# Peptides against a protein of PDB entry 3ESW, part 138

Target 1, 322 residues: chain A of PDB entry 3ESW
Amino acid sequence: NNIDFDSIAKMLLIKYKDFILSKFKKAAPVENIRFQNLVHTNQFAQGVLGQSQHLCTVYDNPSWHSIVLETLDLDLIYKNVDKEFAKDGHAEGENIYTDYLVKELLRYFKQDFFKWCNKPDCNHCGQNTSENMTPLGSQGPNGEESKFNCGTVEIYKCNRCGNITRFPRYNDPIKLLETRKGRCGEWCNLFTLILKSFGLDVRYVWNREDHVWCEYFSNFLNRWVHVDSCEQSFDQPYIYSINWNKKMSYCIAFGKDGVVDVSKRYILQNELPRDQIKEEDLKFLCQFITKRLRYSLNDDEIYQLACRDEQEQIELIRGKTQ

## One batch from the design tools (peptide; made by RFdiffusion4, then SolubleMPNN)

Design b2_p20_2_s2 (from b2_p20_2, 9 letters changed)
Fold by OpenDDE base, seed 5:
Structure b2_p20_2_s2 (fold): chain B 322 residues (1-322), chain A 20 residues (1-20)
Amino acid sequence: as target 1 above (322 residues)
Amino acid sequence: SEEERKLELINKYLKELEEE
């Protein structure tokens, strides 16, 4: 019996495609009930949903992309990218150029554009006076600060002049293009927008243990790549667990096309208890939100993204990032 | 037919993947 393996393979591919597409149809009533019950009863699920409603869509703003591109020194950036590409990139093909671009954006952002702010400088005494600043606490934004999506303002007193300096924690990334300073939240927020302004596929990664970073989908590497603007880090997912010896429980990635539990990429040791939600419920939640985000996509787009999802899941299970 | 039997095996495998 000449088993026509080619015919079987073709039928398998057709049935697999149809199966994948069927998963992204409108949610069944039972799935909607499960989702509503989960987000009503589980605080962690409510948090993930709330974050997805903001982080999955906020950066897809063409007006913001234009403002970013007008603000950055594109001549310097592309000069440096072209220089590095000319050394090593020609042998690897055009797709590697984007990896060089992301690496240069990391360099440019940390070295030339943005500043880490543990404590602000005194508004009266000027630059390099942060050492004289004493924290007094935090308060709500004033009328001006409230215009820029500010939830909290840190208050500092200068030990030299006695004046008060306000450090608003702005969530408006356009305001951050002006202020050019912050901590991990401001860094990741603006850098996510910067990467998206170049037309890249980017996810915002939230860690429950008070850190945030990005992932970029590399067409050259054909996978999601760790990107941390604070650390000028590219493809180093191990830095938190190994280099920092950080204890972590959850890492959740938020993108326009999906929400994914990426904990396995970053939590390599010192795993904290995952007790905030059942694993099956978290998997369901991420899949359900992802399904909703893809409702407007065509069958070919859905299939392509599903293939990426499958490859990522295989990568996460095998633990082979490099 | 032999093709129908192959399709049944594929559908069985796909159902098993849905249950995982």
Scores: peptide ipSAE 0.012, ipTM 0.348, DockQ to the pose 0.083
Fold by OpenDDE base, seed 1:
Structure b2_p20_2_s2 (fold): chain B 322 residues (1-322), chain A 20 residues (1-20)
Amino acid sequence: as target 1 above (322 residues)
Amino acid sequence: SEEERKLELINKYLKELEEE
């Protein structure tokens, strides 16, 4: 009797699917208790949960996507993408086009669209006056600023004219389409929305050591790709640890389909103590939140995402892209 | 094929579990 290896393979895939689906069952009472205890007793866990409640869902807004696409120079963007894509003679297939799109969006955003703001220009003296600005501190938003999800306003005094300039730290990405300026927070916030507006699978990456960036799931590369709008960087996860010699402890990725500890992708050296939470508790927390985010998905969607998760975990364990 | 890719993923996963 010839062993039907194809039949065996199919049977194994079915059993594996069932096994994976079993992991995404509704949390048992004991898991709920563990989760509640963790987020109530561990400040870091509470912070991760709080961020997930916002970052995992806020960018999935079709109205915002429309506003973004109406605001960007799509003709310029696609012209540049088409130009770069044509150089490769289409030999690598259509999936690579999206990588070119993300690279162009990085260029467009940094060079044509958004501005870095260490200090604001003086509202009275006009452009290129930031050198004359002295920080006075921060305060809460006024009535107008509060309309745009502003938690903090930085206050500056002009050394030349003596007038006060306010720099609101807006968290409303639609307001950022108007203001066109900010620091890493504003850059990453708006750029995450921009990528989402093109229908891309995107995660917001929070680093505990005061930086933020994106990840994009490349269908061409079949993996999560590092994307930093501030640096115009594509697929350079090493820039922080190696180029900057940055010391880091945690990098957490927040997406609509899950929360993932991606520290192993970015922390290649100069690792700070991971003392904010037990490793097993962090793993549990991310898995638990991920399960909740997927509760409305069907079995096939859950299975496909779980396969992607396993592929990413293999990558992270090995410390290299497959 | 998609099935072959999934099988490869399963095999990689199992290998990683053995190494942990």
Scores: peptide ipSAE 0.009, ipTM 0.411, DockQ to the pose 0.273
Fold by OpenDDE base, seed 3:
Structure b2_p20_2_s2 (fold): chain B 322 residues (1-322), chain A 20 residues (1-20)
Amino acid sequence: as target 1 above (322 residues)
Amino acid sequence: SEEERKLELINKYLKELEEE
């Protein structure tokens, strides 16, 4: 009997799909107990959970997307995207167009839209006076600042006029559309929202060693792509470990569909001790949160995302961007 | 590792499915 290899392959695919889907069923009582115990006993796990409760859902706000799109110079953005896309000889409708869009958004955001703020300008002396500012410390937000999810306000004194200038660290990305300035936190927060506003699959990457950036899922490259708005960087995950010689321990990606330890993508050298949590417990935690984020998805959506997860895990093990 | 081998097989399989 001629072995029908095509029939066997189809049968194996069905069985594999069913097996994958079985992993995304409601958590067993034992898994819930393990999860609860982990987040109550491990501070790092509690921190990851707390971040996931915010970062995985906050950017999925259609009202915010509308405000962003109304604020950006869309005519300029699309003109530049179309120009570069046409220059490279691509046909309309190719998935690569989104890569050109993200590259232009990086350019536009850094060059035309947002500013780095190491120190604020003096409120009294005006523009380009930050050199005269001395930090006095930080305090809580006032009544006005507290309306925009402000956790801390940096206080500066002007060496020229002696006046106090407040630099509120706003976490409301809509307020950042007005202020147009910040450090890595404000840059990444607003840029994550900007990318989401274009309907892109985006993750917020938190590094324990005081940096944050994005990942964009490129349909053309069929992988998660490093995106840093501060550096105008696209697909350069090595910049921290190699170019900066930065020492790092953890990089965790937070998206609407999952939480993933992406440390292997970015920590290429100068690895710090990973002593905040057991590796098995971190893996369990990320998988458990990811499973919860997918509870409302249908079987086809779950399967497609699971395929992406497996592809990413292979990429991370190989240490090669595919 | 056994996990790496399994992931390699999965990747190969997923790539073949995308080409179909």
Scores: peptide ipSAE 0.008, ipTM 0.410, DockQ to the pose 0.066
Fold by OpenDDE base, seed 4:
Structure b2_p20_2_s2 (fold): chain B 322 residues (1-322), chain A 20 residues (1-20)
Amino acid sequence: as target 1 above (322 residues)
Amino acid sequence: SEEERKLELINKYLKELEEE
């Protein structure tokens, strides 16, 4: 009896695909109840849900992508990408070109485009006057600032001229194209949009311990790659735990196709207690939100994303960031 | 059919993998 191994393999693949697809079917009533109870009873879960409702979809705006591409010096960017790509002897059309693009975007954003703002310059005294600025506190946005999703305005007094300077913390990334300054929140927000504007698969990573960064899916490396615009960092997930000796408890990635606990990628030492939610409940929550984000996708898209998810989970379990 | 039996075995194996 010649076992038709090819036929068996095909059947296994079909059943495996069906199995994977079955995991992304509409949530059972029991899962919906569990989800509702979790987000109503657990503040951390509610926070993750709230973030997902914004961060997973906000950057998928074609109008914003056009504005970004019109605002950036694309000629400079591509000139530099092409230069570095050619220098390393890569052939045109290699998937690695996108990695060079992201690296140049990191350079361009930090060096040429955006500014870190510890304190604003005095509106009256002009450039390089931030040293003269004393924080007075924070207040709500005025009528103009409120147009740009501003939740908080930091208020500073100039020690030289006595004038008040406002530093609105804008959440509108299009406004950030104009202001071109901020802290980690503004940097990550606008940079996430920039990467998305180039058609890249990008996630926004939220760390509970007051930092945020991106992940980019490299087709060349076939994995999610750490990207921090503030640090001009590419593929250095260890910088927080090792270089900064930062203590962290949770890192959650938010993308159009899912929400993923990526804590294992970034929390390599100095782990803080993960006491905000049960691990099983967090896993359930992320999976549940991910299912919802994929409800409109076809079977092939779901399957491809599931394969990507499995590869990521293997990476996260093995601790192989390499 | 022999194919149905193979499919049942595959489904059983996949179910066992879900429980691990």
Scores: peptide ipSAE 0.012, ipTM 0.351, DockQ to the pose 0.078

Design b2_p20_2_s3 (from b2_p20_2, 12 letters changed)
Fold by OpenDDE base, seed 5:
Structure b2_p20_2_s3 (fold): chain B 322 residues (1-322), chain A 20 residues (1-20)
Amino acid sequence: as target 1 above (322 residues)
Amino acid sequence: SELERELELIKKLLEELEKK
C-alpha cells in the first residue's frame, strides 16, 4: 500500500489553508466573553495580555530603527559578517548571511557595545569602583529619569567616598543606546530593537523565573532560533535547563504577529509546577491574542504565518531543536 | 483538539517522508 504521501500532504495543505483562514476571522462573541472572563479572573492571563500590549508592537518603530542604525558601527559589523560569510556561507546560499549577521550582532553587542551592570561604578570615584558600592534599595524615578520610561531606580552608596549613585532601570531602548549598560532586561530590550532595526522577525521571550531573551526567525534554518545577548548565545535553547540547571515553569514569546508558549523549547528538565493558569486557557489566550495581532493581514500573510506556526508546533512536540 | 490531531497527522507524514 504505497500511501501517496505527496497527495495526502497536498490535500492537508488545502484543508489547512481553509481551516486557518476560518480561524483567523473575527472572534465569535463566545470567544470574546471567554477572553474577557479569563483576563479578569486570572492574574497570569492579565500579565500575559499586559506584556503583549507592549512587547508585540513597541519595537516596530521606524524612527527608532534609524537611530539604532546611525549609532552602531555598521562598517565593522558588515566587515565581520562578510568575512565569515566568505569562508563558509557561499556554499549554503544567501539565506545563511542573516545567521552570520545575528551572530556578529551578538559578538558586537557583548564585546564592543554594551556592558553588564551588576552594580554601578561610583559617579564620584570613577571607573572600576563597583566593588565599593552598597545597595540601599530602590526608589521611583526623578523628573529627568521619568522622561525615559523608568519604573525603578536602584540606589547605591559608595563605601569609599560616601556619595550616592543612582542606577535607573530604563525601559526606553533609545536611552539604553546612550547608557550602554544594564542587566538581562536592558540587554534583551535593546538587543530586540537592534535585531528589529535590521528588518528581522524577532520575538521577546519572557521567562517567569526572572530571565528574558530573544528568538529570531532564521530563513536559512526555517525556524525560530534562540538568541541570548547576555550569553552571546545563538541556537542554544538548552543553556538554561541544562547548563544553568535552572528551574522554570513558563516561557512566553511575544512578537508582532503572535504570542506563543515556547516553554517546551527551553524547559528540558527541572520543570516547576505550571499552576498559574489551566493549559487549555493558556493555549486559548495565546491564540486569541495572536488572532487580534493578525486582523489587518491578508489571507496570504495569514496562511504563511500559520504554516510557520504549524512547523513550530511540530518542532515543539518532537522536542528536537537540532 | 482538532488542530493537535492534524499536527500529529502531519508529524507522522513528515516522519514517513524523512525515512524515505
Scores: peptide ipSAE 0.017, ipTM 0.481, DockQ to the pose 0.067
Fold by OpenDDE base, seed 1:
Structure b2_p20_2_s3 (fold): chain B 322 residues (1-322), chain A 20 residues (1-20)
Amino acid sequence: as target 1 above (322 residues)
Amino acid sequence: SELERELELIKKLLEELEKK
């Protein structure tokens, strides 16, 4: 009897799909208890949850996407993307165009659009006066600054004129489209929104050791790709551990469809102790939050994302980004 | 082949799981 291999394959795929979908069913009471206990008793877990409540959803704002697209020089961006795509992209298909787009957005953002701000210029003395600024500390936002989700304001005194300059640390990315300046937090915040505004799958990556960046899901490469707006970096996850010789403990990615520990992608050497949470509890936490984020998705969407998750986990275990 | 035998066993197992 000729074994119907196609029938067996079909049956296996159905059973596998059902098995995967079963993992995304409503959490059991015991899992809810474990989750509540974990976030109540573990400060790191509470922090991850708090970040997920903001970072996973804040960038999914169509109104913000429109404002971003109206603010950027799209003609320049697409001109440059088309130019690079015309050189090499035609042979690789349409999916590579998005990689060129992200690379151009990195260039445009760093070189043409946004500014790094170690110290602000003096409001009285004008441009290129940051060298004359002395930090006095930080304070809470005033009434105007509070309108733009400002948590803290850095205060500087000009050594030349003696006037005080305020540097509000705005968390409203729309305000950042106006101010056009900041540090890694402001850069990553606005750049994450920019990438989202082009309809891309993007995650915000938080590093415990005071850095933040993005990941973009490349359809061409069929994986999550490191993207750092501050460094104009595309697919260079090694820059922190190797180039900077940075010591790191945790890198957590926050996206609309999940929260993922991506530490293995970025922590290649000089690993700091991972003592903030048990590894099993962190894994559980990320899976639990991810499951909640997917509750409204249909079975096909859940299955597709679960397959993507599995491929990422295999990548992270193998240490092969290629 | 040994593979064919294994696949036939898998098929039977899957069929049994469907009858559950």
Scores: peptide ipSAE 0.021, ipTM 0.484, DockQ to the pose 0.071; fails the geometry check
Fold by OpenDDE base, seed 4:
Structure b2_p20_2_s3 (fold): chain B 322 residues (1-322), chain A 20 residues (1-20)
Amino acid sequence: as target 1 above (322 residues)
Amino acid sequence: SELERELELIKKLLEELEKK
C-alpha cells in the first residue's frame, strides 16, 4: 500500500493549523474569570497587564513614525548602512540588510543622536556642568512638563551658581526627539519608536530589576534579537547576567502581537526568586493577553505568529539561539 | 479535545512510520 505521504502531510498540516487556530479563539468564560481573578489578586499580574495596555500599542502610531523619520538623519543612516553592507559583500535584497540597519541605528542613536543623563547640565552654567549638580529629590511635573506625559521631575541644584535645574522624566517619545537625553527608560522608549518607524517588528522588554531594552525580529536570523540602545548592543542577551553579573527575576517582552516571558533568554545566572506570581499563572497571563492582541487578525496571520511563537519557545527551552 | 486526540493519534502513526 503506497502510503501517500503527501496526502498525509497535507492532512496533518490542515489539522495542525486548525488546532493552532483553535487556541486563539475567544477566551472561554472560565479563562476570563481566571484572568480577572489573577489581575485583581496578584499585583505583579496587574503590573504586567497595565504595561501591556500601553507598551503593546503605543508605538503603532503612524504620525509618530513620520515625525521620527523627519527628525533622523536618514541620509547619514542609509549611507552608513549601505557602506557596511557593501563592505561585507552582501547582495542587494538580502534580508540581512535589516540587521545592518538596526546596527547602524544603534550606532547613530548612541553616538550622534541621544545622550545619557545621569545628572543634567546646569541650565545656567551650560555644557559639561553635570558634575556640579546635586540631587534635591523628585517632584511632580509643572504645567508645561505635564503636556509630555511626564510622571516625575528630578530636581538638581548647581553647586557653582546655586540655580535649580529640572530634569523631567518624559514618557512622550516625541518630546524625547527634542530633549535627546535620558536614562534607560528614555533611551528604550525612543529607540523602540525609532525601530517601529522603520516598519520593524519590535518588542519592549521590561526587567523587574530596573532595566529595559528592545527585541527586534530579524528576518535573516529568523528569531527575536536582543537590542539595547544604551549599550549599542545587538544580539548580546548575555550582557546583563554574565557581563554585569546582574541578578534578575523577570524579563517580559511587550509587542503589538503578544506578551512573552523572555526571562530564559536573559537570566542565564544569578536568578532571583520568581516569587511574584506562580509560573503557571504568568504563562496563562501572557497567553491570555497575547490572544486578546490577536483577536482582529485573520487566520493566516494568527497561524504565522503562532509558528513564530513556537520557534521562540523552542529557542528559549534549548537555551541556544538558533 | 477531540482534535488533540486525533493529532496525538497521527503523531503516533508518524512515529511508527519513522521506525520502519
Scores: peptide ipSAE 0.015, ipTM 0.427, DockQ to the pose 0.068
Fold by OpenDDE base, seed 2:
Structure b2_p20_2_s3 (fold): chain B 322 residues (1-322), chain A 20 residues (1-20)
Amino acid sequence: as target 1 above (322 residues)
Amino acid sequence: SELERELELIKKLLEELEKK
């Protein structure tokens, strides 16, 4: 009896697809109870949930994408991308072009568009006066600052003229298109929006140890790629653990389609204790939030994303970022 | 993790399929 291997393979694939899809069905009552108990009893879980409610969806705003594209020098960007793409000479198609685009956006953002602001310049003394600024602390936003999702305002006194300069920490990325300055938070916030505005699959990576960056899904590399706008870094996940010798405990990626613990990609040495939540509970939490984010997707979309998730997990286990 | 075990099992299964 010639085993129809093709028929068996098709049947197995169908059953496998159904099995995968079954994991993404509406949560059972027991899972909802577990989730509610976890977020009510664990502060870290509550924090991850709170971040997911914002970071997973905020950048999926078509109006913001239009404003971004209208604000950037697209002619310069595409000119540079085309130039670098032409040098590579490889007919590797549109997929590699997107990697060049992200690299140029990193360059453009850091070199031409946005500014690092450790301390603000004095509003009275003008440019290059940040050295004269003494921090006085932080305050709540005023009425104008409050319009732009400002959580805190850093207050500085100029040692030269004695005037006070306010540095509002805006969370509105559209306001950041105007101000064009900030720290890692503002950089990552706006840069995440910029990447999203080009139609890219992007995640916001939160590190518990006070850093944030992006991941971009490269169709060329067929994986999530580390992207840090502050560092003009593409595909260098090791920079924190190795180059900075940074100690880290958690790196959580937030995207429209899921929440993923990506700690294994970035925490290569100097791992801090992961004592904020049980590993099983964190895994459950990320899966539960991811499941919720996918509730509106069709079976094919869910299956494709699940395959991508599995590939990423294999990558993270194998350490094959190279 | 359970996922790592599942992935390792899948990997082994795939490797066995590639050898056929």
Scores: peptide ipSAE 0.008, ipTM 0.455, DockQ to the pose 0.075

